# Peptides against a protein of PDB entry 2MBZ: the designs that were tried, part 9

Target 1, 143 residues: chain A of PDB entry 2MBZ
Amino acid sequence: GINLTPEEKFEVFGDFDPDQYEEEVRERWGNTDAYRQSKEKTASYTKEDWQRIQDEADELTRRFVALMDAGEPADSEGAMDAAEDHRQGIARNHYDCGYEMHTCLGEMYVSDERFTRNIDAAKPGLAAYMRDAILANAVRHTP

## One batch from the design tools (peptide; made by RFdiffusion4, then SolubleMPNN)

Design b1_p9_3_s3 (from b1_p9_3, 5 letters changed)
Fold by OpenDDE base, seed 3:
Structure b1_p9_3_s3 (fold): chain B 143 residues (1-143), chain A 9 residues (1-9)
Amino acid sequence: as target 1 above (143 residues)
Amino acid sequence: SLSLIAAFV
């Protein structure tokens, strides 16, 4: 799992306990290249690395919320750029994330109630907005 | 904290 003390885990993740999902993730993804890449990359992560990843996620969340509040459609350049940054962030921190993989993740955000609940905690409908932006970004890069 | 689990479908 994540190589942090219980105190450090609480500082970084708060009420979210990533260890709660470790077994399920291993069961679903344990034999995939994505899982292998993620384990290899995160093995050396420090508390500061995990905090950076959380900060990046929070910034992206704020960015999407701002777009929604401004009434920008999910297929706007702003929303698609945010989706692209999300894809690239996954690629840097976890595993190779092509547009097909990204669209699959986006669909999971709206089909898995646990993801939807966690994402929409920031703003109702955010998961659906992200999914739509992810799809739009994938389409514009696969004409 | 979506990134950890979200990294995996």
Scores: peptide ipSAE 0.156, ipTM 0.810, DockQ to the pose 0.395; fails the geometry check
Fold by OpenDDE base, seed 4:
Structure b1_p9_3_s3 (fold): chain B 143 residues (1-143), chain A 9 residues (1-9)
Amino acid sequence: as target 1 above (143 residues)
Amino acid sequence: SLSLIAAFV
């Protein structure tokens, strides 16, 4: 799992405990290349690495929320750019994330109620907004 | 905020 002490995990993730999802992730994705790549890549991550990843995720969430609050369509340049940054962040930190994979993730965000509740904790409808932005971004990059 | 599960791994 995550190579951090309990204290470090609390400092980085706070009330969110990623370990509580370990069994579910393994059950669903344990036989995929994405899972293998993520385990291999994150095995060397330090506290600073995980903190950076958490900061990036928080920043991206705030960015999407700001777009929604501003009334920007999910297929706007701003929303699609945020989706692209999301994709690139996954690719950089976890596993190779092509546009097809990204659209699958976006669909999961709205089809799996557990993901929906987790994401929408920041703002109601955020998961659906992200899904739409992810799809739009994928379409513009795969003509 | 986006959680680590958003990347499903």
Scores: peptide ipSAE 0.168, ipTM 0.810, DockQ to the pose 0.495
Fold by OpenDDE base, seed 5:
Structure b1_p9_3_s3 (fold): chain B 143 residues (1-143), chain A 9 residues (1-9)
Amino acid sequence: as target 1 above (143 residues)
Amino acid sequence: SLSLIAAFV
């Protein structure tokens, strides 16, 4: 898991505890390259690394919310760019994330109510908006 | 967070 003290975990993640999903993630993805890569990369992460990751995620969330508030469609250049940054962030921090994988993640955001609730905490409909932006971004990058 | 949630597939 994440090699932080309980206090450090709270400081970085707040009410969200990623370790709650450890068993389920292992059951679903334990035999995948993505899981292996994530475990390998994150094993060396410091508190500062995790905080940076959280800051990046928060910034991205704000971008999507701003796009939604502005009425920009999920297939707008702005929304697709945000989706691309999301994909690249996953690739840097966790595992190789191609467009197909990213699309699968986007679909999970709307199909698994736990993820939907967590994402939509920032703004109702954000998960669906992100899914649509992720899909649009994948399409524009597919020849 | 978005990236954390994404990592927990």
Scores: peptide ipSAE 0.183, ipTM 0.823, DockQ to the pose 0.491
Fold by OpenDDE base, seed 2:
Structure b1_p9_3_s3 (fold): chain B 143 residues (1-143), chain A 9 residues (1-9)
Amino acid sequence: as target 1 above (143 residues)
Amino acid sequence: SLSLIAAFV
């Protein structure tokens, strides 16, 4: 789990408790390299590290929302760049995230109601927009 | 919003 006190967890994540999903994540991902890498990386994370990760996620969310509000298509250069930054962020903070993995995550965002609801809390249709941007970014980087 | 669980199922 996340090595933070309840108070620190509240400061960083607010009402969201990532440890609520620990069992399910282990059940679904426990046998993967991604899970191993994530556990190894996050084991040493401080509150400041987790806060940075949250800040990055919030910034990226705002960025995608701004693109949508501006009417930029999900396969625009701006949207694909945001998707690339998302992929790189996962790679830095959790596990090696190739374009295939990224597209799988994108699809999950629209196929799993929990992800869709969580993401679309910022803006309706955001999950689908992200999925499409992720796919477009993967295509342009896959010869 | 992108949460930590966005990295996993």
Scores: peptide ipSAE 0.180, ipTM 0.818, DockQ to the pose 0.439

Design b1_p9_3_s4 (from b1_p9_3, 4 letters changed)
Fold by OpenDDE base, seed 4:
Order: structure tokens, then sequence, then C-alpha cells
Structure b1_p9_3_s4 (fold): chain B 143 residues (1-143), chain A 9 residues (1-9)
């Protein structure tokens, strides 16, 4: 798992406890390539690595919220670029994330109520906005 | 903000 002390985990993740979801993630995705890649990559991560990843996630959240507040459509260049950065971040830090996989993630954000509640904690409708941006970004990058 | 959960698939 995540090789951090309880204090370090709190410093990085705050109220979010990834350990609470470890069993469920393993049950649902334990036989997938994405799961294996994620476990392999993250096994060597330091506290600084996890902090960087969390900072990137926070920044991306703020970026999407700002786009929504500005009234930018989800298929705008700004929103699609944010979606692309999201995809690239997953690919660098966790597992290979092509556009099809990314689209599946986006659909999960709106179809699984727990994901919707988690994401919309930042702003109501954020999950749907992200899904739409992810889809638009995938379309523009698919020949 | 986005949590690590959003990456779990």
Amino acid sequence: as target 1 above (143 residues)
Amino acid sequence: SLSMLSYFV
C-alpha cells in the first residue's frame, strides 16, 4: 500500500483516507492491468511524491471549478485542455490512460453516486462537467 | 478537490 506513516497520510490526504477503499478497489479492479501498474508505480513513491500528486489534483480541481464559474462550456479549449492534463497526470503517476480509458473514467464519475458525491464536494455539477470535458477531449484526439 | 478515489478503475 501507501508507505506513509499515519501522520504523513494525514498531512498529504487530509480527511480522505485511501486505506478505506483499498479492499473495494482490489475486489473490483484487482485483476486489471491498470491496478497492477498503479501498484507497481506507487510502491516506490515518497511522501514528496504523494504530496505532488495531491497538489496536482487540487490544482486541476480549482481549474475546472474556475472554468465552470466563468461559464466556459465543457467542450471549450480550456475545458478540454484541463481534461487532457487530467489524463496525462493519471498516465504519469498511476497507469496507462488512453482516451478510451479516460472516457470510461468520466462516465464512472456520473454513474457511480459515490464518485459523484466525492467530486461534487468541490462544486455541484463538477462530475458532469468533467465527464463532458473528458469526452470532448477524447473526440478531438481520436482520428 | 479530486481525491485519489477518482483514479481507481
Scores: peptide ipSAE 0.344, ipTM 0.893, DockQ to the pose 0.474
Fold by OpenDDE base, seed 5:
Structure b1_p9_3_s4 (fold): chain B 143 residues (1-143), chain A 9 residues (1-9)
Amino acid sequence: as target 1 above (143 residues)
Amino acid sequence: SLSMLSYFV
């Protein structure tokens, strides 16, 4: 698991508790390469590493919200670039994330209400916007 | 905002 004290976890993740979902994640992903890669990569992460990851996620959230507020379509270059950065961030920090995997994640954001509520806390419709941007980004990178 | 949970299906 995440090698942080309860205080450190609260400082980084706030009200979100990653350990709350550990069992479900294991049940869903336990036999996948993604799970293995994530466990291997994150095993050495410090509080500063986790804070960096959270900061990147917060920045990406603000970026998507700003795009929505500006009226930019989810298939705009700005939205697709944000989706690409999201994909690359997952690949860098957690597990290999190709475009197919990324689109699967995007679909989960709108099909699982827990994820939808979590994401839309920043702005209603953000999960759907991200899903659409993820899909558009995948399409533009597929011959 | 996005969370680590969003990295898993």
Scores: peptide ipSAE 0.346, ipTM 0.893, DockQ to the pose 0.431
Fold by OpenDDE base, seed 1:
Structure b1_p9_3_s4 (fold): chain B 143 residues (1-143), chain A 9 residues (1-9)
Amino acid sequence: as target 1 above (143 residues)
Amino acid sequence: SLSMLSYFV
């Protein structure tokens, strides 16, 4: 789990409580390499590490929103580059994330209403936009 | 905004 005090968790994640989903994540991922890698990497993370991860996520969110506001297609170079940065961020901080894994995450964003609601809080349709950008980025890297 | 939850299927 995340080795932070309740106060530290609130400071970093706000109303989102990662511990709330620990059992579900374990049920879905518990026997995968991704889960093992994530547990091993994050075990040493400090509050500052988690804050950096959250800051990166916030920046990426703003980046996608800006692309949408500018009318850039989800398969534009800008959107695909943002998707690539998302994939690389996951790989750096959590677990090896190939393009197939990334597209699975993207599909989850639109098929699980909990994720859709959380993501679209920043901008309606953001989850779908991200899914499409993730897919386009995967296609261009795996012709 | 994206969160840690978004990294798990």
Scores: peptide ipSAE 0.341, ipTM 0.892, DockQ to the pose 0.433
Fold by OpenDDE base, seed 3:
Structure b1_p9_3_s4 (fold): chain B 143 residues (1-143), chain A 9 residues (1-9)
Amino acid sequence: as target 1 above (143 residues)
Amino acid sequence: SLSMLSYFV
C-alpha cells in the first residue's frame, strides 16, 4: 500500500482519498497480473515518487484540456500522442499496459460516474475526450 | 485531474 501519513497523502492526492477504494480495488483486481505488478513496483515508492506520479497526471490533464480548448479533434496527432504518453506512463509506474488494456481504461472513464466526475472536474467532457483519444491511438497502432 | 484510482476500477 501507500506508506504515507494522512498529512502526506493529503499533500499529494488532495481531495482524493485512496483508502476509500482500497478494498474495492483488491476485490476487483486482486487476482490480476496488473494488480501484482503495481504492488511490486509501488512497494518502494516514496512521497517524492507519488508526487512525481501526480505531477505527471496533472501535466497530462492540462495537456488534454489545452487540446480541447484549441479545438483539436480527439483523433488528432496531438491528442493521440497525449494518449500514448498516458499509456506509457501507466506502464512505467504501475503495470504493463497494452492498447487493449488502455482502451478498457478509457471506457471505464466514461462508464463509471465516479471517474467521470473526477476527471471532468478539470473540464466538462474531458473523460469522453480522453476515451476517444485513447481509442484513436489504439487503432492507429493496431491497423 | 487523473488520480491513482484511474489505473484501477
Scores: peptide ipSAE 0.325, ipTM 0.886, DockQ to the pose 0.438

Design b1_p9_4_s1 (from b1_p9_4, 5 letters changed)
Fold by OpenDDE base, seed 5:
Structure b1_p9_4_s1 (fold): chain B 143 residues (1-143), chain A 9 residues (1-9)
Amino acid sequence: as target 1 above (143 residues)
Amino acid sequence: DEAAELLAR
């Protein structure tokens, strides 16, 4: 799990408790390379590392929300660039994330109600918007 | 995978 004290976890993650999902994540993804890579990488993460990751995620959330509010299509350059940054962030912080993996994650965001609820807390429909942007970004990067 | 959990953004 995340090597932080309960206080540190609260400071970084707030209302979201990643420990709530650890067992299910292991059950669903424990046999994947992504799971192995993530556990290996994050084992050494400090509070500052996790805070940086949260800050990056929050920034992308605000960016997607702004795009939605502006009426930008999910396949706009702005939305696809945000999706690309999301993919790169996953690759940097957690596990190798190719475009196929990214599209699978995007689909999970709309098919798993818990993900949908957590994402849409920022704005209703955000999960679907992200999924669509992720798909569009994957398509444009496929010759 | 804690990444999957945190990827909800």
Scores: peptide ipSAE 0.139, ipTM 0.788, DockQ to the pose 0.089; fails the geometry check
Fold by OpenDDE base, seed 2:
Structure b1_p9_4_s1 (fold): chain B 143 residues (1-143), chain A 9 residues (1-9)
Amino acid sequence: as target 1 above (143 residues)
Amino acid sequence: DEAAELLAR
């Protein structure tokens, strides 16, 4: 799991405790390449690494929310660029994330209630907006 | 294959 003290985990993740999902994640995804890659990468992560990941996620959330508030379509250049940054962030921090994988993740965001709830905590409909942006970004990069 | 170890993003 994440090798942080309880205090460090609180500082980094706040009310979200990823350890609560460790067993379920292993049961659902333990036989996938993505899971293996993520475990291998994150095994060496420090508190600072995890904090950076959280900061990146928060920044991305703010970007998507701002796009929604501005009325930008999910297939706008801005939304697709945010989706691309999201994909690259996953690839950098966790596992190889091609465009097909990314679209699958986007679909999971709207089909898995836990993901939808966590994402939409920032803004209702954000998960669906992200899914649509992810799909649009994938399409434009796989002509 | 929708593997993600983080139930957030």
Scores: peptide ipSAE 0.148, ipTM 0.803, DockQ to the pose 0.092
Fold by OpenDDE base, seed 1:
Structure b1_p9_4_s1 (fold): chain B 143 residues (1-143), chain A 9 residues (1-9)
Amino acid sequence: as target 1 above (143 residues)
Amino acid sequence: DEAAELLAR
């Protein structure tokens, strides 16, 4: 789990408590390489590391929201670039994330209501937009 | 397989 005090967790994650999903995540993904990699990487993370990760996520969210507000298609260069940055961020912070994995994650964002709810808290339809951008980015990189 | 260590976007 995340090695932070309750106070630190609140400061970093706010109302979202990732530890409440720890059991399900372990049961669902505990035997995957991604889970192992994430566990190994995050074991040494400090509060500052987690804060950086959240800041990066917030920045990406703002980018996607801005693209949506501007009416940019999910397969636009801007949207695909944001999706690429998202993929790279996952790879840097958690686990190796190829385009196939990324596409699977994107699909999960719209098929798992909990993900959809969490993502769309920023803007309704954001999860679907991200999924589409992720798919488009994967396609352009794997012709 | 998909994977999500942290149930976040």
Scores: peptide ipSAE 0.140, ipTM 0.799, DockQ to the pose 0.119
Fold by OpenDDE base, seed 3:
Structure b1_p9_4_s1 (fold): chain B 143 residues (1-143), chain A 9 residues (1-9)
Amino acid sequence: as target 1 above (143 residues)
Amino acid sequence: DEAAELLAR
């Protein structure tokens, strides 16, 4: 698990409690390379590292919301660039994330109601917008 | 292959 005190976990993750999902994640994905890579990378993370990761996620959320508010299509250059940054962030912090993996994650955001609820807390429809941008970005990089 | 359920969101 994440090597933080209960108080530190609350400070970093707030209403999202990763401990609630730890057992399920291990059961579903414990034998995958992605799970192994994530455990290896995050084993050395400090509170400051986790906070940085959350800050990056918040910045990306703001970018997507701004694009939606401006009426930019999910397949616009701006939206696809945000999706690319999202993919690269996952690759840096957690595990190798190719375009196919990224599209699978995008689909999960709209098919798993828990993800949809958590993402759409920032703006209704954000999960679907992200999924569409992720797909568009993958398509432009795999002609 | 998702494995991102914990944090990669």
Scores: peptide ipSAE 0.150, ipTM 0.809, DockQ to the pose 0.117

Design b1_p9_4_s2 (from b1_p9_4, 7 letters changed)
Fold by OpenDDE base, seed 4:
Structure b1_p9_4_s2 (fold): chain B 143 residues (1-143), chain A 9 residues (1-9)
Amino acid sequence: as target 1 above (143 residues)
Amino acid sequence: DKAAEILRK
């Protein structure tokens, strides 16, 4: 799992506790390539690595919120570029994330109330906005 | 990404 002390975990992840979902994730996806890739990659992560990942996620969240506040549609180039960066971040840090996988994740953000609640904590409607941007980005990259 | 830790395909 995540090789951090309880204090370090709180410093990095805050109120979101990934360990809370460990059993469910293993039960549902423990036999998938994505799960194996994630476990393999993250096994060597230091506190600094996790902090970097969280900083990247926070920056992306702020970016999407700014787009929403500016009234940019989810299928704008700005929103689609943010979605692309989101996809690439997942690919670098966790598991291979193609456009189909990314679209599935986007759908999860609006269909699983736990994800919706966690994401919309930053701004109401953010999960739906991200889903739409992810879908638009996938479409433009799928000839 | 925190959300990416919960897999769903």
Scores: peptide ipSAE 0.090, ipTM 0.795, DockQ to the pose 0.110
Fold by OpenDDE base, seed 5:
Structure b1_p9_4_s2 (fold): chain B 143 residues (1-143), chain A 9 residues (1-9)
Amino acid sequence: as target 1 above (143 residues)
Amino acid sequence: DKAAEILRK
């Protein structure tokens, strides 16, 4: 799991506890390459590493929200670029994330109510917007 | 990414 004290976990993740889902993730995905890669990468992460990851995620969230507030379509260059940065961030920090994997994640964001509720806490409809941007970004990179 | 901790369906 995440090697942080309870205090550090709260400082970094707030009310969201990633370890809450550890058992479910292991049961569902424990035999996948993504699971292995994530566990191997994150095993050495410090509090500063996790904070950096959260800061990146928060910045990306603000970026998507700003795009939505500006009325930019989810398939705009701005939204697709944000989706690309999201994909690259996952690849850098957790596991190899190609465009197919990314679209699957995007679909999960709208099909799993837990993800939807968590994401939409920033802005209603954000999960759907992200999913659409992720799909558009994948399409533009797949001739 | 927090969501990345829970893998795809």
Scores: peptide ipSAE 0.098, ipTM 0.795, DockQ to the pose 0.109; fails the geometry check
Fold by OpenDDE base, seed 2:
Structure b1_p9_4_s2 (fold): chain B 143 residues (1-143), chain A 9 residues (1-9)
Amino acid sequence: as target 1 above (143 residues)
Amino acid sequence: DKAAEILRK
């Protein structure tokens, strides 16, 4: 799991406790390459690393929200660029994330209520907006 | 990303 004290975990993740999902993730994905990569990468993460990751996620969230507030379509250049940055962030911090994987994640954001609830906490409909942007970004990068 | 870390489809 994440090698942080309970206090540090609260400082970084707030009310969200990723360890609550550890068993489920292991049971469902423990034999996948993505899981292996994530565990190997995060094993060396410090509190500062986790904080950086959270800051990046928060910034991206604000970026998507701003796009929605501006009325930009999810397949706009701005939204697709944000989706691309999201994909690259996953690849950098967790596991190799190609466009197919990314689209699967996007679909999960709207099909798994847990993700939808957590994402839409920032703005209702954000999960769907992200999913659409992710798909559009994948399409434009597919020859 | 919390989603990437804890779950994937």
Scores: peptide ipSAE 0.089, ipTM 0.796, DockQ to the pose 0.108
Fold by OpenDDE base, seed 3:
Structure b1_p9_4_s2 (fold): chain B 143 residues (1-143), chain A 9 residues (1-9)
Amino acid sequence: as target 1 above (143 residues)
Amino acid sequence: DKAAEILRK
């Protein structure tokens, strides 16, 4: 798990508490390759590692919000590139994330109210925009 | 990525 003190966890994750989901994630996905890969990779992560991961996520959020504010379609080159960076970030930090897996994650962002609420805290409709960009990026890489 | 800790449905 995340071997940080309660104070450190608050500093890194803020209002989002990953501990609230630990048992559910283990029960649902504990026997999957993705879960195993994530546990193996994150076992050695320090507070600084987790902070870098959150910083990357925040930067990506800012990119998507900027695209939305500019009126760029979710299937624009800019939006699809942001989605690709999101996919690669998951692959680097957590588990192998192909385009099909990424599409499934995108659908979860709009179908699970917990994800939708957390993502849309940055901007209403962001989860749907991300889902659309993720789908478009997957399509362009699997013609 | 916070979402990555909760895998796909």
Scores: peptide ipSAE 0.092, ipTM 0.796, DockQ to the pose 0.110

Design b1_p9_4_s3 (from b1_p9_4, 5 letters changed)
Fold by OpenDDE base, seed 1:
Structure b1_p9_4_s3 (fold): chain B 143 residues (1-143), chain A 9 residues (1-9)
Amino acid sequence: as target 1 above (143 residues)
Amino acid sequence: AEAAELLAR
């Protein structure tokens, strides 16, 4: 779990507590390398680390929303670059995230209603837009 | 279908 006090967790994550999904995550992904890597990396994270991760996520969300508002296609250079930064962020903070993994995550964002709801809280259709951008970015980086 | 942690969104 996240090594923060309840107060610190609230300050960083607000009304979203990722630890409430710990059991399900373990059941679904507990035997994967990604899960192992994430547990190992995050075990030493401080409040400042988690806050940084949230700030990065928020910034990326703003970028995608801005692209959508501007009418930029999900396969535009801007959208694909945002998707690439998203992939790299996951790789730095949680686990190795190749393009195939990233594409799978994108699909999960639209197939798991909980992800869809959480992502689309920023803007309706954001999850689908991200999925499309992730796929486009994966394609352009796969010779 | 590889993925992990709801946190890595």
Scores: peptide ipSAE 0.132, ipTM 0.800, DockQ to the pose 0.108
Fold by OpenDDE base, seed 4:
Structure b1_p9_4_s3 (fold): chain B 143 residues (1-143), chain A 9 residues (1-9)
Amino acid sequence: as target 1 above (143 residues)
Amino acid sequence: AEAAELLAR
């Protein structure tokens, strides 16, 4: 699990408690390479590391919301670039995330109501927008 | 389809 004190966890994650999903994540993905890689990589993370990851996630959320507010299509250069940064962030912080993996994650964002609810808390329709941007980004990078 | 830790945003 995340090696932080309860106080540190609150400071970093606030209202979103990752421990709330620990058992579900293990049940659904515990036998995957992604799960193994993530557990191995994050085992050494400090509070500072987790804070950085949270800051990156928040920034990306704001970026997607800004794109939506501006009326930019999900397959615009701006949206696809944001999706690419999302993919790279996952790869850097958690597990190898190729374009196929990324598109699978995008589909999960709209098919799993719990993900949809959590994502759309920032802006209604954000999960669908992200899914579309992720798919578009994957397509443009596929020969 | 795969996932790991808290990609709910």
Scores: peptide ipSAE 0.138, ipTM 0.803, DockQ to the pose 0.088
Fold by OpenDDE base, seed 2:
Structure b1_p9_4_s3 (fold): chain B 143 residues (1-143), chain A 9 residues (1-9)
Amino acid sequence: as target 1 above (143 residues)
Amino acid sequence: AEAAELLAR
């Protein structure tokens, strides 16, 4: 699991405790390269590393929300660029994330109610917007 | 649907 004290975890993740999902994640994805890579990368992460990751996620969330509020389509350059940054962030912090992988993640955001609920907490429909932006970004980068 | 289940906090 994440090598932080309970207090540190609260500071970084607040009401969300990622370790609550450790067993399920291992059961579902434990045999994938993505899981292995993530475990290897995060094993050395400090509190500051996790905080940075959360800050990046929050920033991206605000960015998507702003795009939605502005009425920008999910397949706009702005939305696709945000999706690209999301993909690169995953690649940097967790595991190699190609466009196909990213598309699969986007689909999960709308098909798994837990993800949908967590994402849409920022703005209703955000998960669907992200999924659509992720797909559009993948399409434009696929020869 | 991949190992990024921890990211969507």
Scores: peptide ipSAE 0.125, ipTM 0.803, DockQ to the pose 0.104
Fold by OpenDDE base, seed 5:
Structure b1_p9_4_s3 (fold): chain B 143 residues (1-143), chain A 9 residues (1-9)
Amino acid sequence: as target 1 above (143 residues)
Amino acid sequence: AEAAELLAR
């Protein structure tokens, strides 16, 4: 799991505890390269590393929400750019994330109610918007 | 987003 004290975990993640899902994640993804890579990368992460990751995620969430509020379609350049940053962030922090992987993640965001609920906490429909932006971004980067 | 990423291992 995440090598932080309970207090540090609360400071970084707030009400969301990723370790709550450790067993399920292992069951669903334990045999994937992504899981292995994530475990290897995050094993050395400090509190500051996790905080940076959360800050990046929060910023991205704000960007998507702002795009939605502005009425920008999910396949707009702005939304696709945000999706690209999301993909790159995953790649830097967790595991290799190509466009196919990213689209799979996007689909999971709308098909798994736990993801949907957590994402839509910021704004109703955000998960679907992200999924659509992720797909559009993947399409524009696919020859 | 990070929460989603972690669950998406």
Scores: peptide ipSAE 0.111, ipTM 0.792, DockQ to the pose 0.100; fails the geometry check

